# Peptides against a protein of PDB entry 3PUK, part 123

Target 1, 227 residues: chain A of PDB entry 3PUK
Amino acid sequence: ERGLKSVVWRKIKTAVFDDCRKEGEWKIMLLDEFTTKLLSSCCKMTDLLEEGITVIENIYKNREPVRQMKALYFISPTPKSVDCFLRDFGSKSEKKYKAAYIYFTDFCPDSLFNKIKASCSKSIRRCKEINISFIPQESQVYTLDVPDAFYYCYSPDPSNASRKEVVMEAMAEQIVTVCATLDENPGVRYKSKPLDNASKLAQLVEKKLEDYYKIDEKGLIKGKTQS

## One batch from the design tools (peptide; made by RFdiffusion4, then SolubleMPNN)

Design b2_p15_5_s4 (from b2_p15_5, 8 letters changed)
Fold by OpenDDE base, seed 5:
Structure b2_p15_5_s4 (fold): chain B 227 residues (1-227), chain A 15 residues (1-15)
Amino acid sequence: as target 1 above (227 residues)
Amino acid sequence: SSLDELEEKIKKYYS
C-alpha cells in the first residue's frame, strides 16, 4: 500500500510538475508556509531537481530578480501569498521572473483571482487549483492547516459559535481533499465526545464528500468504502 | 521554521 506521502507526491507531480514541464527548462519554485510543509513532508530536494526545479524560494521573502527564469508558484490561495506574487509581477519594470505558473493548493476565491487577472494576467502562463490542503504525516495520518481550529472548536464562548462553524467547514473541506487525493469515499467515523464537535464535523465531511462525488467528472457516486 | 529548514536543506545541497 502506497503511503499517503507517496500519493500526495504523485498528485503534486502530476498536477503541478507534469503540467508545466518543458524539456530542458528549469524553474524557480516559490513556496509559502503551507506548501513548504507539504513538500517537505512528501519529497526531497533531489525529487524537486528531477522535476526541473533549480531553486526554491520563500515567497514571503525579498528576492533578487532572476528575469531569465520562469517561476513556479505553488502556494495557498491566501491574500498574503497572492500579494507576494503580485509584488513579483505587478509592474513591467519590476518583474522578478520571466513568467509565472501558479498552482493553488485549494480553490482560489474570485476576489483574489480577479486581483491577479487585473494586474498580472500577461505574465501568467498557467493558473490551476490542485486541491491539496493537508500535510501527510504517516500512511494514514494527515494534519489539517486550519488556524486557531483548536481554540474555536473548544471555546465555551457562545460568541465564537459562528467562527466555530467556519473553522469546522474549513476542516471538513480539507478532509474531503484528502479523500479526493486518495480517490476514496470513506465512511465517516467519529468518537462521541462531550462536545458535539466531532459529530458536526463528521456531518460536514459527509455532506461535502457527497457534493464532491456528485460533481465529479464521471458523475459516478463512488460507494462508501468501509474505513 | 519549515521554510527555514527547507532553505537550509537547499543551501546544503548546493553547497
Scores: peptide ipSAE 0.017, ipTM 0.484, DockQ to the pose 0.018
Fold by OpenDDE base, seed 3:
Structure b2_p15_5_s4 (fold): chain B 227 residues (1-227), chain A 15 residues (1-15)
Amino acid sequence: as target 1 above (227 residues)
Amino acid sequence: SSLDELEEKIKKYYS
């Protein structure tokens, strides 16, 4: 099936599960709010079992140690999720699991990364960033995870202009990750009225797409595609 | 239907 959900699942399977897979080994998977929604949108529990996940746990909850098992953290690069991880591995006495594989859904800021490295580097077997910061809803529909996007984008208050720009930037970045996931450089279409938000967002997306494909790992500049 | 079931299970698990 050519649906966005299938594409997202395939990306997660390749980037996360296949990357840390060891024959005969089961892992506990730790999820945050976003990744819970993400996986729920594109896979079944049976799929996760097939990928060697025995149990899914909420990273925000206090969990009992399972010291004999390795943990797969599939989480957002947020202070909250990182802090929860650090609580699991920050001290030798508090080590919850045998080792950790960490996969971030987006670029992890250096500040957070350094915090992790300084406190529990010995426990980490893998740390990788993947570019999936959206939720697939339908075969060709996705939602963005940008807090307060509606409020700032549609706020008539000029004092929110700076925050609106930040939100727009975040939205554009997530849209680019969708395009990257689909391996597409689409022509952006929009309706600008009554507000110019769509136009601004489109411009940001186009700019970011251009930058992304210029810097593409393969050094290939992809032409615009119709999608 | 299958995704809906998973979503429901996950919602119940995290509630």
Scores: peptide ipSAE 0.016, ipTM 0.518, DockQ to the pose 0.019
Fold by OpenDDE base, seed 1:
Structure b2_p15_5_s4 (fold): chain B 227 residues (1-227), chain A 15 residues (1-15)
Amino acid sequence: as target 1 above (227 residues)
Amino acid sequence: SSLDELEEKIKKYYS
């Protein structure tokens, strides 16, 4: 089926599974709340088995050590997820797994990256950032994962204006990741609501799209795609 | 939760 789900799965397969795949090797995969939703939206357990994943574990839960197996961490670049990873590899004597492959769903802040390098660098075989911060629902439908977005965007309280801007920027970034994943530079369309939120979000998306395609290493000015 | 559903599917697959 040609849809957003298949595109997202193809991106994950290429960027994560193909990157760390070794013939005959099974891995334990560690997921957080976001990546669990992401994988659940675009693949089946059978697909993960075909990619060499034997067990899926929640990174937030206490887990028994499996020292003979390598671990694949597919997680968001949050302090909570990073702290859980650091607990698994922070002690030289009590490593949970043989080695780690880390794939972040977005840009990892330098503060978190430095913590990882300082404590666990010898245990890490790969550390990459993958630009996927949305959940595909249908062929043309996706959900943004921005905490409290509804509250701040629809709050009539002017004291929330600064927080509203931060939320809108986060939403715009996630929309741009969808466009990047689809390899599209769409014209932004929106339905006008009583609040100017839709127009502001549209402007942020347009600006971020322009920035993304200017920085894209291929130097090819991609024309606007009709979406 | 989506995690719980995935865990249940995993348990069913290995039983």
Scores: peptide ipSAE 0.016, ipTM 0.497, DockQ to the pose 0.018
Fold by OpenDDE base, seed 4:
Structure b2_p15_5_s4 (fold): chain B 227 residues (1-227), chain A 15 residues (1-15)
Amino acid sequence: as target 1 above (227 residues)
Amino acid sequence: SSLDELEEKIKKYYS
């Protein structure tokens, strides 16, 4: 039985490591909070070494330049992570690494992408989105990485309504990435409760699934699967 | 942190 962890690892291996691999070349890998958790959930350090990673660094920390080595950024498309990347390459005279390969775990907003493009495009050898915004826990089990999700979803305070929507959107996106990773288009089922959060989330997931499969890499709409 | 643990494992592996 191919557990979710193995599927996620294989996807990362194919989409990230195989994509930028050069024989005999070692890279420094930069991780943020989410990708650290993600990799920790589905691989070992030995696996990363086999993929040509010599050192793992926290993108949020101040790091010494290693100008002779290329850097592999496996990060979430957040302002914080992007800003840290920009600090590494934003100055022509102060590049921390030889070049950058950037792999985002999700869709990078145009605002962030444009900021990157404007400041350090010449340093970037690759920039891809791999659509893995969840953490595998067990077979068929994953964890959504949405800060304060529970609080906002179940808050009775109407002032949190806007935040609740943002959280639900983020959750829906992550669920869709799971489906995409597993190549499944599930029939969404939910049990409604007084707050109707499940219904709203289900609707968001269904909409996003439809959009995803409508514009997927194969250009085909897949039928509903049992998941 | 998970990263610190990973870094420590890396250091140990290369030692």
Scores: peptide ipSAE 0.016, ipTM 0.509, DockQ to the pose 0.018

Design b2_p15_6_s2 (from b2_p15_6, 6 letters changed)
Fold by OpenDDE base, seed 1:
Structure b2_p15_6_s2 (fold): chain B 227 residues (1-227), chain A 15 residues (1-15)
Amino acid sequence: as target 1 above (227 residues)
Amino acid sequence: DDLEKLEEKIKKYYS
């Protein structure tokens, strides 16, 4: 099926698996909660095997060392996931794996990046940021993974206004990653409901799209596309 | 279904 799932898989294959692929080499892949859902939505275990992944492990769990194998970390740039990575490579004597390839699903904050550099830079062979922070559901449908989004967006309590803004920003960012993945700069459409949430979200998305497509990856100005 | 198998395998790891 030529749907969003296929596009997402193609992006992951190119940005992650092709980037670190070595002929005849098998890797252990470490996933967090988000990347587990992401891969489950767009690929099969057979696909991962074809990309040289022998075993998938949960980054949050205690794992036995496999010192002869390299590890592929496909994780979100969160303190929890980064801390788990640091435990695997934080000491010379207690390294869990031979080396690490790290691919973040989004921009890694400087604070987390500096923490990684300071403790285990010698163990890292590759560190890249990709731009996929959504889950494809159907050919043209995706879901956002923003904790408590429903509660804060529909909260009648004025005290939640600041939190609502944070949630809206996070949602807008994830929508922009969908557009980036599809290589589209669409006009934003929404259904107006009793609440102005859809309008506010649309404005945030439009602003972020303008910033993102100001200069494309090739240094060219990208115009708006019809969607 | 290979996806179901993957999901089951992942669920076992996260349980």
Scores: peptide ipSAE 0.021, ipTM 0.577, DockQ to the pose 0.020; fails the geometry check
Fold by OpenDDE base, seed 4:
Structure b2_p15_6_s2 (fold): chain B 227 residues (1-227), chain A 15 residues (1-15)
Amino acid sequence: as target 1 above (227 residues)
Amino acid sequence: DDLEKLEEKIKKYYS
């Protein structure tokens, strides 16, 4: 059985590294908090070297320009990460790198995308969204990177209701990316508990799965599968 | 060993 980690790595290799690979070319890779965790979970530094990455840098940190090298941004589509990218290539500052390849771990909101396009389009050689917004932990286990998810999901405070919904949507989205990564459209099952969290999450996942497979990368609708 | 290889490749890239 191929572990989830290997599947995730294979997907990253195909979707990111193979996509921007040029023979003899080395790149600097910029990571954010999530992608650092993601790559750490499924590969070693030696693996990245084999993929043509010379240096890994934290996108949040101040970095010295390396203008002769191209940069591979493997980042989450967050304002923070995007802002850091914009600082690297924005019109107001000298470009830190020769060019950028951007791979988002999830759907990039139009607002962020437009901001990038408006200021840095000429510097971007590739921009792609890959649907990996989860972290593989074990062969069949993954974790979701949703801050304070537990707190909001189980908070009895009604003031947290709105945040709970946001968190559940984020969780559902990440679960869908797992399914997409595994090429599965499972029937969603849940266990009833005093709180309806499981039910609500299940509904969100089902809805998002339907939406995803209706408009997936291949434009094909898949039936429900068994995992 | 890996570092040496990297350095070599980096040198080639910067040339």
Scores: peptide ipSAE 0.013, ipTM 0.413, DockQ to the pose 0.017; fails the geometry check
Fold by OpenDDE base, seed 5:
Structure b2_p15_6_s2 (fold): chain B 227 residues (1-227), chain A 15 residues (1-15)
Amino acid sequence: as target 1 above (227 residues)
Amino acid sequence: DDLEKLEEKIKKYYS
């Protein structure tokens, strides 16, 4: 049985660490709130050491420059994380590290990507998007990182309807990343509750799964698997 | 052990 944690770790190892690995080279790894939780859920410090990470730093904190070392940014594609990255490389005088490898946990909006390109493209050795936007808990259990999801999904206030849709889309995206990570195209199953939230979310997930596999890197369409 | 240590290290950055 491939535990979800091990699958996630293997994907991170392949997509992130193997991609930027250089023999004999140590890197500083910068994490944000989400990726801290993610790595904590699926690896040990010894695992990171084996992957050439000597120090882990919080991207949100002020840090002393280590200009002789390259930095691995494993971060979410948020304005906050991107802004912190830009502070590290935005100017020659403020460059904290030798170079940067950036790995986003999800699709990076063009606005953020363009901002990065305009400010510090010369410092970036790699910039990739990986599709891991969930936290593995158990072999078949994961958690979502969607702030205020409960509040908006179950709010009876009609004024929250638009926000509810945004939350559901975010949840659906994260669920799809689980499926992508597991290389599965499951038939979505749900149990209806007093509210139609489960049905709506299921529909969003189904649609996004279809889109994902329709335009996947291999151009392959997978049939639905057992959920 | 090692995982806990990692978590503790990282938590220090967020405290």
Scores: peptide ipSAE 0.022, ipTM 0.508, DockQ to the pose 0.021
Fold by OpenDDE base, seed 2:
Structure b2_p15_6_s2 (fold): chain B 227 residues (1-227), chain A 15 residues (1-15)
Amino acid sequence: as target 1 above (227 residues)
Amino acid sequence: DDLEKLEEKIKKYYS
């Protein structure tokens, strides 16, 4: 299968599971709301078992300690998810797990990262950002996870203008993660409507694509590709 | 089938 789901799974497998794989070792995986949806969209439980995941837990819930096992945190870089992680490892005497591997779906703000480092750096074996912030639906279809995006984008209330910009920024970022996942630098196409949302989003995407490829891991500048 | 099982398992955490 070469659809978007397969591509996303392959990226997660290489960036997350292969990165922290230890022979014969099982891990507990902690998921948040987004990563739950993400994994549900592109893998099966059997796939996770094959990758050495024995149990999947909701990071937001109170959980019993399993101190002999390492934990794989696959989470969004949000205050809520980070706070839950910190509760698991904040106390030296009451750590939930043996150690942590943290993989963020997107860029982790310095404020959150510093908070993690200050509190439980010794418990962290890996901390990486994998840049997947979308849900694959079909071979060429994905869903953005931006709460209330429709409301704010189409709100006639000027008081929502600031939030609209935040939503647009978030959407643009997620679209760029699709491009990064597919290793593409697409030409952006959109249909204009009475509202200029599509144009604004296109501009944001283009800007972020430029930024991404200027500082990509491989140091390669790619021309525009099919989209 | 396995996907459904995963979804069901995870849904329990968010119910």
Scores: peptide ipSAE 0.024, ipTM 0.519, DockQ to the pose 0.021

Design b2_p15_6_s3 (from b2_p15_6, 6 letters changed)
Fold by OpenDDE base, seed 5:
Structure b2_p15_6_s3 (fold): chain B 227 residues (1-227), chain A 15 residues (1-15)
Amino acid sequence: as target 1 above (227 residues)
Amino acid sequence: DDLEKLEEKMKKYYS
């Protein structure tokens, strides 16, 4: 029985640590709020040490330069995290580390990506997107990181309808990343409540799953699996 | 808060 935590860790190990691994090299790892929670949920400090991480730093904090070491940025594709990265590499005088490996937990918008390219392209050794936008809790349980999801989903105020859609899309994206991580294409099941939120979310997830597997890296379409 | 906790754990681990 593959626990979700172990699956997530293995994916991170393969997609992030193995991708930037160099024998005998230690890196500083920069984390944001989400990735701190993510790693805390699926690994131990000893695991990170084994992957060549000597120090973990908060990307939001002011940090002293360690110019002789390369940095591994495992961060969410948000303006806040990207801005912090840019402060680390935006100028030659402000370069805090030798080079950067950037791994985003989800799709990085073109606007942010272009901003990075314009300012820090020479310092970046890798820039990849990995599809892990959830926190594993138990073997079959995960949590979503969508701010104010409860408020907007259950708000009776019609003025919040547009925001509700945005929240639902974000939730659907994160659910799809779980499926992608598990290499599953589940048939979505839900129980209807007084509001049609569950149905709407289910439809979004189904659509996004179809899109994901239709255009996956292997060009393979998987049949629906047991949910 | 979680970031701070992780940092603290890291410091303790390498002490």
Scores: peptide ipSAE 0.020, ipTM 0.519, DockQ to the pose 0.019
Fold by OpenDDE base, seed 1:
Structure b2_p15_6_s3 (fold): chain B 227 residues (1-227), chain A 15 residues (1-15)
Amino acid sequence: as target 1 above (227 residues)
Amino acid sequence: DDLEKLEEKMKKYYS
């Protein structure tokens, strides 16, 4: 199926698996909550085996060392996921794996990145940021993973205004990652409801798209596309 | 599917 799921899988395959692939080498892959959902939405275990992954494990669980194997960390740039990674490589004597390849699903904040560099830089063979922060559901449908988004967007309490803004920003960012994945700069459309949330979100998305496509990855100015 | 199994385990872990 030529749907969004296929596009997402192709991007992950190119950006992650092809980037660290070595002939005849198997890796252990570490996932968090988001990346587990992401991969489950767009691939099968057989697909991962074909990409040289022997076992997938939850990064948050205690794991036995496999010191002869390299580890592929496909995780969100969160303090929790980073802390789990640091536990695996933070000491020379307690390294869980031979080496690490790290791929973040989004921009890693400098604070987290510096923490990684300071403690375990010698164990890291690759560290990249990819731009996938959404879950594909159907051929043309995706879902956003923003905690408490429903509550804050529809809260009648004025005290939640600041939190609502943060949620809206996070949602807008994830929508932009969909556009980036599809290589599109669409006109934003929305259904007007009693609340102005859709209009506000549309404005945020448009602004972020303009910033993103000001200069593309090849250094070219990219115009708007029809969608 | 192993991914589905992992997702189920993770859901239980985060609950």
Scores: peptide ipSAE 0.024, ipTM 0.524, DockQ to the pose 0.023; fails the geometry check
Fold by OpenDDE base, seed 2:
Structure b2_p15_6_s3 (fold): chain B 227 residues (1-227), chain A 15 residues (1-15)
Amino acid sequence: as target 1 above (227 residues)
Amino acid sequence: DDLEKLEEKMKKYYS
């Protein structure tokens, strides 16, 4: 299968599971709201078992310590998720797990990253950003996870203008993660409506794509590809 | 199956 779901799964497998895999080792995986949806969209529990995950836990819930096992945190770089992680490892005497592997779905702000480093750096074996912030639905369809996006984008209230920009930025970032996942630099197409939201979003996406490919890990500049 | 269950739990958490 070469659909978007398969591509996303393959990326997660290589970027997360293969990266922290150790022979014969099982891990507990901690998920937040987004990553739960993400994994649910592109894999089954049996797939996770094959990748060495024995148990999946909700990071937001109180959990019993399993001190003999390492934990794989696959989470969004949000204050809430980070705070939950910090609670697991903040106390040297009461660590929930043996060690942590952290994989963020997107860029982790320096403020959050510094907070992690200051509190529990010794417990962290890996910390990476994998740049997947969308939910695959079909071979060519994905869903963006931006709370209240519809409300703010279509709000007639000028007081929501600032929030609208934030939402648009978040949407653009997530679209770029799709392109990154697919290794594409697409020509952006949109339909204009009475509101200029589509045009604004397109501009943001184009800008972010340019930035991404200018500083990509491979140092390669790609031309426009199929979208 | 377990992922779906977890998803449901998380949905409830944010409801």
Scores: peptide ipSAE 0.021, ipTM 0.518, DockQ to the pose 0.024
Fold by OpenDDE base, seed 4:
Structure b2_p15_6_s3 (fold): chain B 227 residues (1-227), chain A 15 residues (1-15)
Amino acid sequence: as target 1 above (227 residues)
Amino acid sequence: DDLEKLEEKMKKYYS
């Protein structure tokens, strides 16, 4: 059995590195907090070198321009990461890099995308969403990157109800990306007691899975599979 | 913290 880590790496390799690979070309890779964790979970530094990455940089940090090199942005579609990208290419100052390849780990909101398009479109050679919004921990285990998920999901405070829903939606989305990565459309099972969180999450996952496979990259509608 | 750790690893690896 191929571990989840290997599957994730393979997907990243195919969707990101192979997509922007040019023979003899080296790139600087910009990572954010999530993608740093993601890559750390499924690859080694040697793997990145093999994929043509010479240097990895933190997108949040001020960086010196390397204008002769193209930059590979592997980042989450967050305002923070996008703003950092915009600083690299969108300012009146000279571009930090020769060009940008952007790969988002998840769906990029239109607001962020439009902001990028309006200011940096000429610098972007590629922009793609790869739908990996989870971190593989073990062969069949992954973690979700949803801040305060535990707190809101299990909070008895009714004032947190709205936030709980947001968190559950985010979790559901990330679970769907796992399924997509594994090319699975599983039947969702859950335990309802003591809280109904699992039931609600299951429903969200099922709905999102249906939506995903209706409009997946291949235009296929897949039936439920057994995992 | 994770980014910093990765950067440090990268620096060590590429040095």
Scores: peptide ipSAE 0.026, ipTM 0.590, DockQ to the pose 0.019; fails the geometry check

